# Peptides against a protein of PDB entry 3QIS: the designs that were tried, part 13

Target 1, 334 residues: chain A of PDB entry 3QIS
Amino acid sequence: PSLELSRREFVFENVKFRQLQKEKFQISNNGQVPCHFSFIPKLNDSQYCKPWLRAEPFEGYLEPNETVDISLDVYVSKDSVTILNSGEDKIEDILVLHLDRGKDYFLTISGNYLPSCFGTSLEALCRMKRPIREVPVTKLIDLEEDSFLEKEKSLLQMVPLDEGASERPLQVPKEIWLLVDHLFKYACHQEDLFQTPGMQEELQQIIDCLDTSIPETIPGSNHSVAEALLIFLEALPEPVICYELYQRCLDSAYDPRICRQVISQLPRCHRNVFRYLMAFLRELLKFSEYNSVNANMIATLFTSLLLRPPPNLMARQTPSDRQRAIQFLLGFLL

## One batch from the design tools (peptide; made by RFdiffusion4, then SolubleMPNN)

Design b1_p8_7_s1 (from b1_p8_7 with S1P N6D)
Fold by OpenDDE base, seed 1:
Structure b1_p8_7_s1 (fold): chain B 334 residues (1-334), chain A 8 residues (1-8)
Amino acid sequence: as target 1 above (334 residues)
Amino acid sequence: PALLPDPF
């Protein structure tokens, strides 16, 4: 079997969080026999490509002189955004197009990623007084490393962080402040807030706006700004309630005093963000006659974002655990 | 009024 490929090198310029890019190529059976093609893993890989890449179709049959179009799709989800923001991963891959009883064809994927405040840690964002696109990638690495070390020190030592002569971190990320302040100013009376989806184009504009600027006003509808807050919280590498406190939140769910004590043990930035969001959501609930928002809906929605089970427990979350998680959050909304 | 003072 033999194939001809119209292209073997693909460049994805300016890859962004949640922005789909597509490149297409053709494969043609220039042999005299039918062939089966498939994208195969490299020797040490479990998958034929990185999580932000896919081929469609990834396998198939070609008769002699048959041609098929293959789409290479690049999409950075919440699953890849953090490692791309840190520069741990890059927009580079090699695809192996295999023929049954034939040869391998190598495809080179390259490009550049543009960092996002989405998928960046709360600790790093609290140290980031400028838009993330103004921060050198080397400094993003340092900010994530320093953030990890300070989180660990805060959790282990219970020592007040020595407020050394370093620039004081923000109390909350500017991006969260911008989103929540906008919603507080303009969306408290918005019917079906957090229940109506935003527009994908507006969501991309909001993400780009937060990544590149400090706006006076966030672009888009109140629904798009509300969904952008949900996407931001979902994309956090560590949820607002850190994974190490997850079980303690469930265990305390029916004791409001213990719930507040558990929250007091969060890292400073996480604790501030949690308190800020709870203050906003309690304010939003005062306008329930206008916005159709109730405490049970908000608790159900935000619990999945703020109080995520650790990855090792995700597959084991019981309906009882979910109800305890909701009850924990309700104790801050009521 | 803002829910919190400006972070800047």
Scores: peptide ipSAE 0.040, ipTM 0.777, DockQ to the pose 0.569
Fold by OpenDDE base, seed 3:
Structure b1_p8_7_s1 (fold): chain B 334 residues (1-334), chain A 8 residues (1-8)
Amino acid sequence: as target 1 above (334 residues)
Amino acid sequence: PALLPDPF
């Protein structure tokens, strides 16, 4: 069996969070026998490609002189954004197109990723006074390492960081402040807020705006700005309530005093973001007559974002644990 | 008024 490939090298320039890119190529059976093709894992890999890459179709049959178009789709989701922002992963891969009883054909994937404030840690973002696209990639790595070390120190030692006035972290990420301040000013009376989806084009404009600038006003509809806040919280590498406090939140869910003590033990940036979001959501609930927002809907929505089970417990979450998590958040909304 | 003072 034999294949001819129209292309073997693919370049994906300026890959961004949630922006789909597609490259296409043709394969042709130039042999005299039917062929089965498949993309196969490399040695020591579990998958034929990285999580941000997909081939469609990934397998198939070709009769002699038959041709098929294959799409290579690059899409950075919440599951890949953090490792690409840190430079731990890159827009580089090698695909192995296997031909049954034939040879392997190698495809080279390359490109560049543009960092996003989406999928970046709250600790690192509190150290970024400028848009992330103005920060050198080398400095992003240093900021994530320093942010991790400072988080660990802040958990172990209630020592006030006697940091010089120029190096003081922001109280909350500027991106969270911009999103929430916009929603507070313009969206409190918006019917079906957090219930109506935003527009994909507006979501991309909001992401690009927050990554590249400090705007006076966020572009797009109130629904798109609201969904951008949800996407931001979902994309966080660690949820606003750190994984280490998850079980304590469930155990305290019916004691409002213990709930407040658990929140007081969060790292400074996480604690500030939590308090800021709860203040916003309580204000939004005062306008329930206009925005159709109720405490149970908000608690159900935001609990999945703010109080995620640790990855090792995700498959074991009971309906009781979910109800405790919702009850924990309700104690801050009511 | 902002829910919180300017973070800057």
Scores: peptide ipSAE 0.040, ipTM 0.782, DockQ to the pose 0.549
Fold by OpenDDE base, seed 4:
Structure b1_p8_7_s1 (fold): chain B 334 residues (1-334), chain A 8 residues (1-8)
Amino acid sequence: as target 1 above (334 residues)
Amino acid sequence: PALLPDPF
């Protein structure tokens, strides 16, 4: 069996969070026998491609002189955004197109990723007084490493190191402040807030706006701004309630005093964001007659975002654990 | 009024 490929090198320029890019190529059976093709994992890989890449179709059958179009789809989800922001991963891959009883064909994927405030740590964002796209990539790496070290120091209650002339961190990320202040000003009377989905085009505009500017006003509908806040919280590498406190939140869920003590142990940025969000959500609940928002709905929605199980426990989350997590959050909404 | 003072 033999294939001809119309292209073997693919460049995905300016890849962004939640923005689908597609490149297409043709494969043709230039042999005299039918052939089966498949994308196969490289040696030591579990998957034929990185999580942000997909081939469609990834396998198929070609008669002699048959041609098929293959789409290479690049999409950075919440699952890939953090590792791309840090530069741990890159828009670089090699696909192996295997031909049954034939040869392998190598496809080279390359490109560049544009960093997002989505999928960046709360610690790093509190150090970013400018839009993330204005921050040199080298400085993003340093800010993430420093953020990890400061989180560990905060958890260990280690004495703050000397007041080097490093500008004081923000109390909350500017991106969260912008989203929440917009919703507080304009969305408190919005019917079905957090229940109606936003528009995908508006979500992309909001993300690009927060990544590139400090706007006076966030573009898009109140629903799109509300969904952008949910996406932001979901994309955080560590949830607003740190993984180390997850079990303690569940254990304290029915004692409002212990719940407040657990929150007091959060890193400064996480604690500030949590309190800021809870203040907003309590204000939003005062308008329940207008916005159709209730405490149980909000607690159910935000618990999955704010109080995620640690990755090692994610597969073991019980309905009881979810109910405890909801009850924990309810104690801050009521 | 903003929920928190401007972070800037």
Scores: peptide ipSAE 0.040, ipTM 0.780, DockQ to the pose 0.565
Fold by OpenDDE base, seed 2:
Structure b1_p8_7_s1 (fold): chain B 334 residues (1-334), chain A 8 residues (1-8)
Amino acid sequence: as target 1 above (334 residues)
Amino acid sequence: PALLPDPF
C-alpha cells in the first residue's frame, strides 16, 4: 500500500484559549491495493497526539485512487491552557500516520501559543498589573514560581519575609475585578443571569479583551460576561478554595463560624477573591425579582467552580459531599 | 459603586 499526502508540515500561528484552529490536508491512495490508515501513538506515548490536537478522521479505509480530507484541529481547553501558559507544553507535535502493512508518514505540527489570564493562577494574576499579553514569557515563569512560593508561605502561616523591591500585589486579579464590576453595574437586573448561555463569539472577544487590555467596559451581553466569569473560575489551575481546604469545607458545611475560619486560612489572593465573589453574589440576590437568581441556584452553580474536589477524590465525590459543598457556599450567600 | 476599590 502507498499514500500520497498533499501536506506534511502544519503551522498554527497565534493559538489562543478556546479558539479553534483547523488545517486540512488530503491523503490519496496512489497504490493498486486498498489501504487502512490510522494515526498511531509514538513510542512511549498513550495517545497519537497532544490533548490540544485532534485529527478528523483519525482512521479510515481508502480504495485505490480514493482520497480523503483530514482536518487537524487545534483547540486549547481548560485541560491544556495552564501548561501552555507556563511553557511546560508548546504548540509542537509529530503525528504518525500509519498505513497497515505499509509505511509510516510523519506530520510536523508547530506554532505558537499566546498566553491567557484564563488558566493562570490567582497568585500570578495578582502580580500582573498589566494585561498578560504585555508580560514577557520569561517573567510569566518567574511570576508563577514566586506565586507558588507565596502560596506555600501563606498556607504555612509564615510571616512574609522581605517586602523587598517587588511591587505590592493586587488584592484580586484585575480580570476578576473587571468581570464582577461589570456584572454588578449592568447585570443585576438581567433576567435569567447565569441561566442563559453567552454567545461564543462574544466569549472570545471577552477573553481577548482581558488578555490584551484593561477595558473601561467589557464587550458583549450580560450573559456572555457572566459565562466568561464561570469559564475563568473553571479554568483556574487551582480553584478559588484551594484543594488543601476542600475536606475542611465539607466538614464545616453546617457551622457558619467554622466555615468563616476555614476561608480565613486561604492564601491572601484566594481569600480576597472568595470574599469578593460572595459579596457580589449576595448583592445579585437582592435583585432576585428581576434576575430570577436564587441562593440555591447560585450555590449549586458556583460550588462546582469554587469548591472542586482534589483530582484524587474527583471520581469518588458522593451526593452527600456535593450537598455539603452547596451548604458551605449557602452559608456565605444567606 | 464598585464592590471593591479599583485595583489599578
Scores: peptide ipSAE 0.039, ipTM 0.778, DockQ to the pose 0.571

Design b1_p8_7_s2 (from b1_p8_7 with S1M N6D)
Fold by OpenDDE base, seed 3:
Structure b1_p8_7_s2 (fold): chain B 334 residues (1-334), chain A 8 residues (1-8)
Amino acid sequence: as target 1 above (334 residues)
Amino acid sequence: MALLPDPF
């Protein structure tokens, strides 16, 4: 069996969070026998490609002189955004197109990623007074490392080392402040807020706006701005309530005093963001006659974003644990 | 009134 490939090198320029890019190529059976093709894992890989890449179709049969179009789809989801923002991963891969009883054909994937405030840690964002696209990638790495070390020191109750003249971090990320201040100003009377989806084009404009500027006003509908806040919270590498406190939140869910003590133990940025969001959501609930928003809907929605189970417990979450998590959040909304 | 003062 033998294949001819129309292209073997693919370049994905300016890859962004949630922006689909597609490159297509053709494969032809130039042999005299039917053949089966498949994309196969490299040595030591579990998957044929990185999580942000997909081939469609990834396998198939070709008769002699038959031809098929293959799409290479690049899409950075919440599952890949953090590792691409840190530069731990890159828009580079090698695909192995295997031909049964034939040869392997190598495809080279390359490109560049543009960092997003979506999928960046709260700690790093509190150190960024400028849009993330204005920050050199080298400085993003340093800011994430410093953020990790300060979080560990805070958890260990280590005395803050000397106030060396590092610029004071923001109390909350500017991106969260911009989203929430916009919603507070313009969306409190918006019917079906957090229940109606935003427009995909407007969501992309909001993401690009927050990554590249500090706007006076966020573009798009109130529904798109509301969904952008949900996407932001979902994309966080660590949820607003740190994984370390998850079980304590469940255990305290019916004691409002213990709940407040657990929140007081969050890292400064996480604690500030939590309090800021709870203040916003309580204000939004005062307008329930206009916006159709109720405490149970908000608690159910935001609990999945703010109080995620640790990755090792995700598969073991019971309906009782979910109800405790909702009850924990309700104690801050009511 | 903003929910919180400007973070800047």
Scores: peptide ipSAE 0.039, ipTM 0.776, DockQ to the pose 0.551
Fold by OpenDDE base, seed 1:
Parts: C-alpha cells; sequence; structure tokens
Structure b1_p8_7_s2 (fold): chain B 334 residues (1-334), chain A 8 residues (1-8)
C-alpha cells in the first residue's frame, strides 16, 4: 500500500476561543491494492491529536487511484482554552496517518493562539486592569501562578492579604462587570432573556471585544450578551463556587444561614463575583412580567454554571444532588 | 445606576 498526500504542513494563524478554523488536504491511493488509512496515537498518547484538533474523516478505505479529502479542524472549546491562555499548551501537534501494512505519514500542525478572558481564572482577571490581548503571555503565566497561591492562602486562612504596595486587584473582573452592567442597563425588559440563544457571529464579536478592549457598550443583541455571560461562567477553570465548597453547598442547601457562611469562605474574587451575580439576578427577577424570567428557571440555569461538581464527581451526580444545588442557589435569589 | 461601582 502507498499514499500520496497533497500537503503535510498546516499553519493555523490567530486561533481564538470558539472560532472554528479548517484546513483541507487530499490523500490518494497511488498503490495497486486497496488500503485502509487511520490517524493513530503517538507512542505515549491516548488520542491521535490534541483536544483542540480533529481530522475528518479520521479513518477510511481507498481503492487504487481513489482520492479523499481530509479536513483538519481546529476548535478551542472550554476544555482547551485555559491551558492555551496560560501557554501551557500551544497550537502545535504531529498527526500520524497510518496505512495498514504500509508506511506512517507525519503531518505537522502549527500556529498561534490569541489569549481570551474566557477560560482565565477570576483571580487573574481581577489583576488585569487592561484587556487580556494587551497582557504579555509571560505575565499571564505569572498572574495565574500568583492567583493559585493567593487562592490557597485564602482558603487556608493563613495569611492576611498583605496590603503591600502592589496594585489593588479589582473587586470583580472588568469583563463580568461589563457584561452584567450592560444586561442590567439594557436587558431587564428583554423578553425570554437567558432562554433565547444568541447569534454565533455576535458571540464571537463580544468575545473579541472583551479580549481586546474596554468598550463603553458591548456589541450585539441582549440575547448574545446574556449567552456570552453564560459562556464566560462555563469556561471558568474554577467555577464561581470553588470545587472545594461543592459538597458543603449541597449539605447546607436547606439552611440559608449555613449557605451564607459557606459563601463567606470563598476566595475574595469568587465571593465578590457570586454576590455581584446574585444581586443582578435578584434585580432581573423584579422585571419577570417583562422578561419572562423566574427564580426556578434562573436557579436551574445558573446552578450548572456556578456550582459545578468536581471533575471526579461529575459522573456520579444524582438527581437529588442537582436538586440540592438548585435549592442552594434559590436561597440567594428569593 | 450600576449594580456595583465601576471596578476601575
Amino acid sequence: as target 1 above (334 residues)
Amino acid sequence: MALLPDPF
């Protein structure tokens, strides 16, 4: 068996969060026998590619002189955004196209990623007074490392925040403030808010706007701005209610006093964001006659974003645990 | 009126 490949080197320039890029190439059976091709894992890898990459088709059969188009799709989801923002991962991979009883063909994937405020920690964002695209990648690493160390110190109650001459962190990320202030000003009377999806083009424009600027107004419809807030909360590496407090939130779900005590134990940035979002959502609920929003809908929606089960417990979440999580959030909306 | 003062 033998293959001819039209291309073996692929460059994905300016890869962004939630923006699909595609490169295509052809493979041709230039042999005299039918062949089976597949993308295979490298020796130490479980997958044939990194989570932000896919090949379509990833396997198939070719008759002699048959040609197939393969799409290489680059898409940064919530699962890859954090490690790309920190520079821990990069837009680089090697694909191994295996031919059964034949040769291996290596494809080189390269490119650059443009960091996003989506998938960045609340602690790091509270230290960013400028758009993330203005922050050097080296400084993003330092901000994430410092943010982790401050989270740990805050949870352990070990060190008073040294009010040293370091620039005071923001009380909430500017990106959350911009999204919520826009929704508060313009979307309180929006029918079906958080129930109608945004437009994908507007969502990309909102993401790019928050990554590159501090706008006076967020572009797009109220539905797109509302969905952008949901995407932001979903993409957080650590949810607004830290994983360490998840079980305590469930255990306290029917005692509003204990619920408030659990929230008081959150890291400063997480606690401020939680209180800010709850204040917004309570205000939004006053306009329920106009926006069709109710406390049960909001609690159900935002619980999945704010009070996520730890990754090791996700597969074990019971309907009872989900109901307790919703009840916990309801105690802040009512 | 903003729900919180400007973070800046």
Scores: peptide ipSAE 0.037, ipTM 0.770, DockQ to the pose 0.559
Fold by OpenDDE base, seed 5:
Structure b1_p8_7_s2 (fold): chain B 334 residues (1-334), chain A 8 residues (1-8)
Amino acid sequence: as target 1 above (334 residues)
Amino acid sequence: MALLPDPF
């Protein structure tokens, strides 16, 4: 069996969070026998590609002189955004197109990623007084390393070392402040807030706006700004309630005094963000006659974002654990 | 009610 490929080198310029890019190529059976093709894992890989890449179709059958179009789709989800923001991963891969009883064909994937405040840690964002696209990539790495060390020191209750002449961190990320301040000013009377989806084009504009500027007003509808807040919280590498406190939140769910003590043990930035969001959500609940928002809906929605099970426990979450997590959050909304 | 003050 033999294939001809129209292209073997692919460049994806200016890859962004949640923005799909596509490149296409053709494969042709220039042999005299039918062939089966498939993308296969490299040695020591579990998948044929990185999580942000997909081939469509990834396998198929070709008769002699048959041709098929293959799409290479690049999409940075919440599952890939953090490692791309830190520069731990890059828009670089090698695909192996295998022929049954034939040869391997190598495809080179390259490009550049544009960092996002989405998928960046709360600790790093509290140190960023400028939009993330104005921050040098070297400084982003230093900010994530420092953020890890501060999280560890905070969990260990270590006395803050003398904050030398370093600029004081923000109380909350500016991106969360901008989203919540906009919703507080303009969305308290918005019918079906957090129940109506945003527009995909407006969501992309909001993401690009927060990554590149400090706007006086966020673009898009109140529904798109509300969904952008949900996407931001979902994309956090560490949820607003740190994974280390997850079980203690479930155990305390019916004791409001213990719940407040658990929240007091969060890292400073996480604790501030949690209190800020709870203050905002309690304000929205005063307008329930206008915005159709109730405490049970809000608790159910935000619990999955703020109080995520650790990755090792995700597959084991019971309906009882989910109900305890909702009750924990309800104690801050009522 | 003002939430948190401006972070800036």
Scores: peptide ipSAE 0.037, ipTM 0.767, DockQ to the pose 0.591
Fold by OpenDDE base, seed 2:
Structure b1_p8_7_s2 (fold): chain B 334 residues (1-334), chain A 8 residues (1-8)
Amino acid sequence: as target 1 above (334 residues)
Amino acid sequence: MALLPDPF
């Protein structure tokens, strides 16, 4: 069996968080026998491609002189955004198109990723006074490394060593402030806030706006701005309540005094973001007559975002653990 | 009124 490929080199320029890009190519059976094709893992890989890439179809049959279109889809989800922001991963891959009883065909995937404030740590974002797209990639790496070291020092209750010449970090990321300030100004009377989904085009505009500018107003509907806040919180590499405190939040869920003590042990940026979000959500609850938002709905929604189980415990979360997590958050909303 | 002062 043999194939002809219309293209073997693919370049995905300016790949962004949640923005689907597609490249297409044709494969044709130029042989005299039917062939089965499939994308196969390289040696030592578990998957035929990186998590941000997909081929569609990834396998199939071709009769002699048959042609099929294959789509290469690049999509950076919450699962790939952090490693692309840090430069640990890149928009580069090699796909192996295998023919049964035939030869392999190699496809080269290349491109560039544009960093996002989505999937960036709260610590790094507190050090970024400018939009992330204005920050040199080398400085993003340094900011993430410094952020990790400050988180560790804060958790260890180590006294900060000398504030040598580094600009004072923000109290909360500017991106969170922009989202929440917009919602506070314009969305408190929005019917079905956090219950109606945003528009995908508006979500992309909001993400691009936060990555590239410091706007006076966020574009899009109140629903899209509200969903953008949820997406931001979901995409955080470390949740607003750090994984190290997860179990203590569950254990304290019915003691409001202990709950406040647990939150006081968060890293400064995480603690500030938590308190800021709780202040916003309590303000939003005053308008429940207009926005149909209640404490149980908000606690249920935000618990999964703010108080995520550690990756090693995620598959073991009980209904009781979920109820404790909701109860923990309710103690800050009421 | 912003919930927090402008961080900028």
Scores: peptide ipSAE 0.037, ipTM 0.776, DockQ to the pose 0.565

